# Peptides against a protein of PDB entry 6O8C, part 137

Target 1, 262 residues: chain A of PDB entry 6O8C
Amino acid sequence: VGLRYEKISLPKIHPRYDLDGDASMAKAVTGVVCYACRTASTLLLYQELMRKGVRWLVELVKDDYNETVHKKTEVVITLDFCIRNIEKTVKVYEKLMKVNLEAAELGEISDIHTKLLRLSSSQGTIESSLQDISSRLSPGGLLADTWAHQEGTHPRDRNVEKLQVLLNCITEIYYQFKKDKAERRLAYNEEQIHKFDKQKLYYHATKAMSHFSEECVRKYEAFKDKSEEWMRKMLHLRKQLLSLTNQCFDIEEEVSKYQDYT

## One batch from the design tools (peptide; made by RFdiffusion4, then SolubleMPNN)

Design b2_p21_7_s1 (from b2_p21_7, 10 letters changed)
Fold by OpenDDE base, seed 2:
Structure b2_p21_7_s1 (fold): chain B 262 residues (1-262), chain A 21 residues (1-21)
Amino acid sequence: as target 1 above (262 residues)
Amino acid sequence: SEIDRAIEELQSSSSFSPEPL
């Protein structure tokens, strides 16, 4: 679940010279851009935390993979040992049958051998599945985490700092407009400065909002969507690993039934 | 850029925490 933030917009900037209106407008602009700065910081923090979580999950899934491979290897060794022992027993009984011994016991052992060979054939499918999982987790694989370093916003982009600079410029103009309002009337030169500063405020505010929208919000949304997709795939892969582990346990249990014949 | 220079100046002037509005 991504962070929720409010959609912000700049107030209307009226071209009319009005000391009271301009001070109020500047205050509102300051508030909006301040919110953008805080939001950008929060969005950045969230992404950095998510990147840590992604790395952690990759390591967890690799551990699950290694455990599954270990269990599979154990089962293969046990199964192969059981098969070899049954094959030796079959050969002994075949020799004894040449000397007029009862055929009933040989039939049972041969059936066990056939069942064990079928279990052995299933190991190839497990191995193929593990190889697929390994390929997906490998560098450049479908579940590689390289996207987490590419998508979204990063501290190196300095988006928060860029917005803060613009906010400082806007705030300075706001404080001047608050003073201008207190004077009630400006001299001609001061009035011209006020009008010019109003244009600067508009410029800085527009730049801040564009930067926030395009470089912070848009990139964050792309990161969020990609992270959610990747996370679903990783969780599915973990379920696949668990299924393979359970298949190994099932085979081990079945082999254990025939250990008395070995 | 002008913004990058302003960021450097802001980082050097690290003592001014603007009061939260």
Scores: peptide ipSAE 0.011, ipTM 0.498, DockQ to the pose 0.023
Fold by OpenDDE base, seed 4:
Structure b2_p21_7_s1 (fold): chain B 262 residues (1-262), chain A 21 residues (1-21)
Amino acid sequence: as target 1 above (262 residues)
Amino acid sequence: SEIDRAIEELQSSSSFSPEPL
């Protein structure tokens, strides 16, 4: 679940000159852009934390993969050894049968041999699954973490700093409008400055909100969506690895039952 | 192994080719 933030919008800016209204509007604009700055910072922090989490999870899954490969290799060696021993035993019993020994023991050993060969065939499926997992985790694979470095917002984008500059300009105008309000009436020149500053405030505010929406929010949402998708796939892959590990243990257990016959 | 010993015993016993009756 991504960070929840409130959808913010600029207050309506009335073109009419009104010292009380303009001060109130400027205060509201300052509040909105201040919220945008804080939100942008929070969204950035979230993404940076998620990137750390992604890297951590990749390493964890690589470790799980290596452990599974190791276990599979051990099982292969054990199984191959067991098969070779059973095959030797079968040959011995086949020779003994030529000398009138009981056919029942040969049947049992032959059945064990058949079971071991079936287990060996299942290892091919495990190997194929491990190769698929390896391909998905490899550079350029479907589960590569390259997207985490590309998607979203980054500290290098300096979005918070850019918004803060605009907020500073807006705040300065707001404080001037508070003074203008206190004067109750402005001279003609000061009135023209006030009107001009109101236009500047609008310009800075719209620029801030555009930057916030396009460069912060939109990119964050894209990062969030990709991260959620990738995370689901990684967790599923990890479950697959665990399943393969369990299959290796099951094979090892089954082989252990037949080691007493070798 | 016990199997290797059994193989050696069988190899030693296989020298007894019964003459075809």
Scores: peptide ipSAE 0.000, ipTM 0.259, DockQ to the pose 0.005
Fold by OpenDDE base, seed 3:
Structure b2_p21_7_s1 (fold): chain B 262 residues (1-262), chain A 21 residues (1-21)
Amino acid sequence: as target 1 above (262 residues)
Amino acid sequence: SEIDRAIEELQSSSSFSPEPL
């Protein structure tokens, strides 16, 4: 779930000289660009927190993978040991059957051997699935976290600082326009400065809004979309690992039933 | 185990190759 932000737009700037209107407009512009600065900072913080979360989740899933591999290895060793013991027992009973002894017991042991061989055949599928998971988590794999370091906005981009500089320029003009309004009437030279500062205000505001939309919002949305897609895939992967772990436990449980015959 | 003892007994008894009649 990404951060919700409101769509912001600059107020209409009237070309007419009006001290009351210009002060009100400058106040509104200051408010909008101030909101953009705060929003950009919040969006950056969110992305940095998400990057930490992504790294943490990758390590967690790697640990889950290693535990599953360990469990699979344990089951393989146990199963192979059980198969070897049953095969020795089958050979013993085959010799006894030649003397017409224990034919019923040989049938039971042979059935156990067949079941164990079926369990052993499933190990290849588990191994293949673990290899697929490992490949997906590896560098350059489908679940690599390289996108988290590339997509979105970063502290090194200095977007918040760039917006803050523009906000400072806008705020200075706003405070001047408050003073100009208080004078009620300006001298000709002061009026020309006011008109020029109004153009500067427009320039700074437009630059701030363009930078905010193109370098902050758009990149954040791209990061958010990639994050949501990647998180869905990682959650699915964790479910796959859990399924493989459960399959290992199921095999171990079945093998344990036959350990009394070894 | 009981199986290991049975295996040892069978290995010891298999040294009796009866000469063909």
Scores: peptide ipSAE 0.000, ipTM 0.262, DockQ to the pose 0.005; fails the geometry check
Fold by OpenDDE base, seed 1:
Parts: structure tokens; sequence; C-alpha cells
Structure b2_p21_7_s1 (fold): chain B 262 residues (1-262), chain A 21 residues (1-21)
């Protein structure tokens, strides 16, 4: 679940010169852009934490894969050893039958041999599944984590710092508009400065909100969507690895029943 | 193992010493 943030919008800026209205508007704009700065910082932090989590999960799944491959290799060695021993036993009994009629024991050992060969045939399917998993985890595979380094926002983009500069400019104008309001009436020159500062406020506020929406929010949403999709695929892959591990244990258990005949 | 004993018994029985003609 991604971070929830409130959809923010700038207050309407009226063109009319009004010291009380302009101070109130400037206060509201300062609040909105301040929220955007804090939100951008929080969204960045979330993405950095998620990137760490992605790297951690990749290493965890690689470890799970290596353990499964090790277990599969152990089972293959054990199974091949058991098959070779049963084949030697079958040959011994075939020679004994030429001398003495021990037909019943040969039938049982032949059935065990057939069962072991069936278990051996399943190893090809396990190997193919492990190769598929390896290909998906490999560089350029479908589960590569390269997207986590490309998508979203990064500290190097300096989006929070850029928004903070704009917020500082807006805050300075707001403090001036509080002073202008306290004067109740401005001289002609101060009135013209106030009107120019109101235009600057509008420019900085619009620039801040555009930057926040396009460079922070949109990129964050793209990162979030990609991370959710990738996470679902990784969890499914871990379930596949667990299934393969269980199949190896099942084969090992079946082979153990026949070790006393070897 | 019983199998190793059976293999040893089979190896001992297959020692055809050629009878000297």
Amino acid sequence: as target 1 above (262 residues)
Amino acid sequence: SEIDRAIEELQSSSSFSPEPL
C-alpha cells in the first residue's frame, strides 16, 4: 500500500488590489506549497525505503533459489546412487535365477527399479523450472530490479530543494503582505511593489504546483504501480521455489524407503 | 551389506579353474 496524500490545489488568486484579501490568499498559498514540500519529501523517503526493500528481497529470493538448487542436486545424487545399486541387485538376481528359481524377489526389485526411474524422470521438469526461475532473476530478466533505479524520484533530482526555494520566495512575500495589511493603506510606490509581488507570488506558486504534480506525484505513482506489479511476481516466484523444494523432499522421502534394499 | 555378500559369493562361484586336461 503506497503513501496516501491529499489532492491539493491553489486557492483562486483575485486580480483586485485588497490588502486583507491578498494577505489571506498569500497565507493559504504558503500553506499549500509547504504541504507540497513535506509531501514530496515523504514520497521520496518512501521510494528510497522501497528500493532498499527491493534489493533485500532480490537477495532473499536468490538465497532461496540457491538452497533449492542445492537440495535438488543432493536428491539427484542420492537417487542416481540408489538406481545404480538396484540395477546391480537386478543383475545379481538374474544370474541367480539361472541357477535357482527365486522369481518372486526379482519381481519386487524390478518394480522398485521402475518406480525409481519414474522419480528420476521428474528431475528434468524440476531442472527446467529452476532454469526458468534463474532466467527471470538474471540481468535483463522479467524480475530484474533495474526499474527501481529508473522509475520514480531520486535525491539527485533535488525536487524537495527546488520546492523549498520556491516556498522561501512565497513565504517572504506573505510576510510582506502581513506588514502591508497592518499599515491599512500604502503609499503609491508601496502599492505598486505590492502588485508586482502578487504577480511574483502567482508565478512561484504555479511553478511549485506544476513541479510537484509532474515531477513528484506522477513519477511516484509510476514507481508505486511498477513496485506493486513486481512484488506480486516475486511473491509468486517464491511460491514456485517452495513447491520445487517440497517436490525434492517428497522424492528424497520415497528414495529413503528403498535404501534398505541397496 | 547383504548385496555385497551376494556379489562376493557370485564372484567366488564364477572362478572356473580350468581343469588341466
Scores: peptide ipSAE 0.000, ipTM 0.265, DockQ to the pose 0.004

Design b2_p21_7_s2 (from b2_p21_7, 10 letters changed)
Fold by OpenDDE base, seed 4:
Structure b2_p21_7_s2 (fold): chain B 262 residues (1-262), chain A 21 residues (1-21)
Amino acid sequence: as target 1 above (262 residues)
Amino acid sequence: SEIDRAIEELQSSSSFSPAPL
């Protein structure tokens, strides 16, 4: 998902002096560079919006993480309490068995204790997964959003303003070429000025297109590619957090079945 | 509750430190 822009190229500039051709060429160049300015502005806006979206998603996933950690902690406390109570009960029954009480109840309590210990072992896996997620989201982690501040184009680069300056120079020459065309024939000095202005037009246009391609388009594409990769990883991580939360609920439900025996 | 305090203590130790702005 990204902004589609048309690949633009400068028209061929004919070296021959032709007032009609030069005015038409200058009009076309003005149109192309104007499109580059608008496109650069749109690409910048898109990146700024994406940076806001990235920051929002990071905070959302951090909140999801904290909720999962909270739920995990609740389950650990509940499970540890249940285990301690069952262990006390087992010790009481072991003492009572010395006084000829039936072994059947001790077997059931021992089985519950074994199941609770298995649930406790699964908490270690959840903890390890949460630690992995934490490490990935931490500063310098694989899912850090630092790339969003480094990649692409930024308002501080002044790319749109730089292109606008070049567009202004090109537009001025175009308006002069429109006047020159209306004169149908120039005097020698005006003809030389026209030829020099045509060279300036070419220089400004080439500079604008190079700047647009190298500093706007290329950097935007790099930002887009990184954003797509990062977004995919973040969505996967969020699904992992939801899975861990569900595992905590499943453990809590299972523990609740045994709380009635404690 | 005592459980809520224990949760708060554990959360304070495991909470994501806000990245310094």
Scores: peptide ipSAE 0.009, ipTM 0.410, DockQ to the pose 0.019
Fold by OpenDDE base, seed 1:
Structure b2_p21_7_s2 (fold): chain B 262 residues (1-262), chain A 21 residues (1-21)
Amino acid sequence: as target 1 above (262 residues)
Amino acid sequence: SEIDRAIEELQSSSSFSPAPL
């Protein structure tokens, strides 16, 4: 679940010169851009934390993979040993049958041998599945974490700092408009300055909101969507590894039933 | 084990050369 933020918009800027209205508008703009700065910082922090989480999860899944491979290898060795012992036993009983010994035990051992060979054939499917998982986790694979370094916003982009500079300019104009309001009436020159500052305020505010929307919010949403998709795939892969581990345990259990015959 | 006994029995039986009739 990603961070929830409120959709923000700039207040309507009236072209009319009004000291009370302009001070109120400037205050509202300052509030909106201040919220954008804080939101951008929070969105950045979230992404950085998610990147750490992604790296951690990749290492966890690699450990799970290595454990599964180890267990598979153990089972293969045990199974191959059991098969070789049963094959020796079959050969012994075949020789004993030629000297008029009982046939009943040979049939049972031959059935065990057939079952063990079937279990051995299933190991090929487990190996193929592990190879697929390895390929997906490898660099350039479908579950590579390269997207986490490419998508979204990064501290190096300095988006928060850029927004803060614009906020400082807007705040300065707001404080001037608060002073202008206190004067109740400006001289002609000061009125012209106020009108120019109102244009600057609009410019800075629109630039801040555009930057926030396009460089912060949009990139965050793209990062979020990719993170959710990748996370679903990683969780599914982890379930596949668990299934393969369980299959190895099942084979080991079946082999253990026949070890008493060797 | 039962297998080890069977192997020992096979080894002991293979050492009996039947005397020619």
Scores: peptide ipSAE 0.000, ipTM 0.262, DockQ to the pose 0.004
Fold by OpenDDE base, seed 5:
Structure b2_p21_7_s2 (fold): chain B 262 residues (1-262), chain A 21 residues (1-21)
Amino acid sequence: as target 1 above (262 residues)
Amino acid sequence: SEIDRAIEELQSSSSFSPAPL
């Protein structure tokens, strides 16, 4: 679930010189850009936390993989041992059959041998599935986490700091406009400065909103979408590993039924 | 055990190496 943020827009800036209106407008602009700064910071934090989560999940899934490989290997060894013992037993009973002893038991042991060989054949499918998973998790694989380092916004981009600088400039003009309002009437030179500062305010505000939209919001949304897709694939892979582990346990259980004959 | 050693030998090629920190 991504962070929800409110869509913000700049208030309409009227070209008319009005000390009361200009102070009110400047206050509103300050509020909007302040919200953009806070939102940008929150979006950045979310992405940094998500990157940590991605790294954590990769390691977790690698551990799950290694555990599954371990279990598979254990089962293979156990199964191979059981097969070898049954084969020895078959040879003994074949010798006994030549003297008309234990013919019925030989049939049963032969059936067990056939079942064990079928179980052994399933190990190849498990191995192939594990190799596929390994390839997907490997560097350059389909589930590589390289996107997490490339997509979105990063602390190194200094987007929050850039927005904060613009906010500082806007805030300074707002405080001046508040003073200008208190004077009720400005001298000609001060009026010209006020008009100039209003243009600066507009410039800083539009720059801030453009930067926020293009460099913060848009990149965040792209990161979010990629993260959701990747996360879904990783969770599916974990389910596949669990399924393979369960298949190994099922084989082990079946083999255990025949260990008493070996 | 002999089994544990065999497991270690078989896993050496298939396990993920810890990413160098």
Scores: peptide ipSAE 0.010, ipTM 0.409, DockQ to the pose 0.019
Fold by OpenDDE base, seed 3:
Structure b2_p21_7_s2 (fold): chain B 262 residues (1-262), chain A 21 residues (1-21)
Amino acid sequence: as target 1 above (262 residues)
Amino acid sequence: SEIDRAIEELQSSSSFSPAPL
């Protein structure tokens, strides 16, 4: 579940010179851009935490993979040993049949041998599945975590700092407008400065909101969507590994039934 | 098992290397 943030918008800036209105507007703009700074910081933190989680999950899944490979290898060794023992037994019975021993026992052992060979053939499918999983987890694979480094916002982008600079400029103008309001009337030169600062305020505010929207929010949403997709695929892969492990246990159980005949 | 016994008996009988002529 991603972070919820409120959609913010700049207040309407009236072109008319009004000391009371301009101070109130500047206060509202300061509040909005301050919220944008805080939100950008929170969105960045979330992404950094998610990147840590992604790395952790990759290592966890690699461990699960290695465990599955180990179990598969154990089963292969056990199965191959059992097959070799049954093959020796078959050869023994074939020799005994030359001396008039019961054909029925040879038939049963031959059937066991055939079943074991079928189990051995299923290991090829497990191996192929493990190779597919390995390829997907590899640096160039479909489940590589390279996207986590590429997508979203990063501390190196300095988006929060850039917004903070703009907020500082806006805040300075707001404090001036608060003073201007207290004067109730400005001289001509101070009025012209106030009008110019109002234009600056608008410029800084617009720049801040554009930067917030395009460089913080949009990139965050892209990161979030990609993270959710990747996470779903990783969870599915873990289920596949579990299924392969269970198949190895099933083979081991079947082999154990025939070991009593060796 | 009977199979193990049969294997042992055959292994013991196969160890009869025919005496070299």
Scores: peptide ipSAE 0.000, ipTM 0.277, DockQ to the pose 0.005

Design b2_p21_7_s3 (from b2_p21_7, 12 letters changed)
Fold by OpenDDE base, seed 3:
Structure b2_p21_7_s3 (fold): chain B 262 residues (1-262), chain A 21 residues (1-21)
Amino acid sequence: as target 1 above (262 residues)
Amino acid sequence: SEIDKALEELQSSSELKPEPL
């Protein structure tokens, strides 16, 4: 998961004045910083898409939660109704036992009542689990998506634009060095300008690479790692919800076996 | 020249520091 990008490095910059070498070096630097700009843009786009995906998944899991809560509530109502009916039946039989009814029938109904009460007790565990899930999904919970707004790079950081400015400066120097190469020999003043521009090129390139590494790549990797961790937890939570739903269905099925006695 | 010295210093600095990428 994530974007793969190639590691980039600046070419070696020779201190010696060499019009051919300097033009070639400047071309290579331009290429590297151009790649950094493109990569930064791609990394930003990826993060923005992932943020959308995160929001989507949060809503999906909330819907799953609500569905599970609804099903749980339905089962509780059904179960409670069944219990109440069985309890009424038990009371009737207890009264009739005073008039010589068979004890075996009362025993069977009493056993059903006990089983239903056990099923009812399991609802507390389901409720507790749902509450835990709700707390984790709540604002400030362990599965809150606040990290998606904090981690990584954002359009507002203008990293691509900053790199583009540096690239423009570098490109300008490269074009000048290409002209200087064509002259084969520069006058003293032009030579000094060339040397100075070479220094500027180095500074711009270094600044670009530092910015790319620290503000783009590093933050992207942090975002990626956080997103992967969060995603795994969310998917696990979703599976937990499905498990709880299935438990509700199992209880409902069991209760249905005793509905004929109610 | 002073510029050549500055370039040498920059190169030396770049060699000593791993490129950020």
Scores: peptide ipSAE 0.021, ipTM 0.506, DockQ to the pose 0.014; fails the geometry check
Fold by OpenDDE base, seed 2:
Structure b2_p21_7_s3 (fold): chain B 262 residues (1-262), chain A 21 residues (1-21)
Amino acid sequence: as target 1 above (262 residues)
Amino acid sequence: SEIDKALEELQSSSELKPEPL
């Protein structure tokens, strides 16, 4: 989800000296570059907000990770305790069997022990998954947020200010062209100044449009695309963490069924 | 670019023809 903006272009440039046409053209150019300034500002603001959102999401996912690790640790402790208790019971029953006591109870306890050991083996998979997630969230990991500081446009680039300077120059020429139009006829010197100012206006306008396209729009689109990709990956990772947490709860529930035998 | 061509045309038209004395 990104900001929508309209593709802007400069009006057609007519090289002919025409006071009415030049004033109208200058007005149109002023409008286009004004739109570029406003759009650049909006695109910058959006990116800054997205950077804040990225940082927030990273912290959220780190919290989810820590909660999952905590839960996993709790389950491991509980499971290990249960296994140790069952193993003690098995040893007692094995000693009793040597003295002709009932074999049926030993079979049941042995089966419980086997089930607990299987549950314990699944902890290795959870641990491996958590390690993978941790590696991906690390500063050098695949889900590092360093790109958010590199991609796109930044306040330090001063793109809006640069465009505003160009807009001011263009606007000044436009106002002069309005005056020239009102005079209906210019003396030779004033006509030459007008022609020169028209060239300046085109120069500033072209520079503004190039800067807007290459330094604002292009970089914004790159930032947007990268942010969307990163966001999808982060949301998927968060779902993985939730799945791991649920697996821990499932193991804990199953272990609780055997606590009465310990 | 079309703009560059237009600038060139403007430059060619802005050559100060010396006012014939």
Scores: peptide ipSAE 0.019, ipTM 0.498, DockQ to the pose 0.012
Fold by OpenDDE base, seed 1:
Structure b2_p21_7_s3 (fold): chain B 262 residues (1-262), chain A 21 residues (1-21)
Amino acid sequence: as target 1 above (262 residues)
Amino acid sequence: SEIDKALEELQSSSELKPEPL
């Protein structure tokens, strides 16, 4: 679930010289750009936290993978040992049959041998699945975390600082317009400065909003979409690992039933 | 193991060469 932000827009800037209107407009612009700065900071923080979470989850899934591989290896060793022991037993009974001894026990042992060989054949499927998972988690794989370092906004981009500089310029003009309003009437030179500052305010505000929308919001949304997709795939992969682990335990349990015959 | 004992018994029985009549 990504951070919800409100779509903000600049108030209409009227070209008419009006000290009361210009002060009110400048106040509104200051509020909007201030919100953009705070939102940009929050969006950046969210992305940095998500990057930490992504790295943590990658390590967790790698640990789960290694545990599954270890368990699979243990089961393979146990199963191979059991198969070899049953094969020795089969050979002993085959020799006894040549000397007219009881056939009934050989049938049971042969059935056990067949079952164990079937269990052994399933190990190939588990191995193939583990190799696929390893490939997906590997550098350059489909679940690589390289996107988390590339997508979105970063502290090094200094987007918040750039917006803050623009906000400072806008705020300075707003405080001047508040003073101008208090004077009720400006001298000719002060009126011309006010008109120029109004143009500067418009320039800074539009630059701030464009930067916020294009460099902060858009990149954040791209990061969010990628993170949601990647997270869904990682969770699915963890379920696959759990399934493979359970298959190993099931095989181990079946093998344990036949260890008494060896 | 019981299997090892059975193998030893089989080996001991196979070494009994019938004495020639």
Scores: peptide ipSAE 0.000, ipTM 0.244, DockQ to the pose 0.004
Fold by OpenDDE base, seed 4:
Structure b2_p21_7_s3 (fold): chain B 262 residues (1-262), chain A 21 residues (1-21)
Amino acid sequence: as target 1 above (262 residues)
Amino acid sequence: SEIDKALEELQSSSELKPEPL
């Protein structure tokens, strides 16, 4: 998932002085660098939107975590209460057994107690899992969103503005080359200026393309790859939280069956 | 790069050979 853009390249430069060719080349260069500016803007916008999405997802998963912790705590309290009540009942029945009461009822209560203790032991696993999730979401954790502020391009880099400046210079030369073409023949001095402007054009174009490739595209791709990796991990973590919540509900349901014996 | 080569060629072509007076 990401923005698709076309690979752009500068047209071939012909070293020969040709007013028609140079005007055509300058037009093509202007088009390419213009595309680079627009693409850089779009790539930046995409990253800013993704950063917002990342922040939103972090808060959503934190809320899911807190809800899971709350539910787990509720279940633990209920379970502990049930265990304590069953233990009291067991003690009463043990005293009554000394007075010839039926061993069958004590056996059933003892079995319930054993089941509740098993459920209580499973809470330790849930707690460990929640602690792991918490550690991953914590600052410096594996799922921290700090990368979203570090990776990619930012408005503060002013990449679009830098490219726009170069585009303006290129466009100016292109318009001059259109005029030069219309003159059909230049005087010696104007011809020399044209040749120098052609060099400047390519200098600006090369600088623009290098900047676009290295500072816009490359960084965007790194951001995209990191975002995709992080997103997969975060979605997996959210599924783990849902699983833990469901386990808490399952335990609560099972405990509710035994509360009627207390 | 091909662009750098082209720039070098343009620079070399712009070296005004002093016409021998």
Scores: peptide ipSAE 0.019, ipTM 0.487, DockQ to the pose 0.012

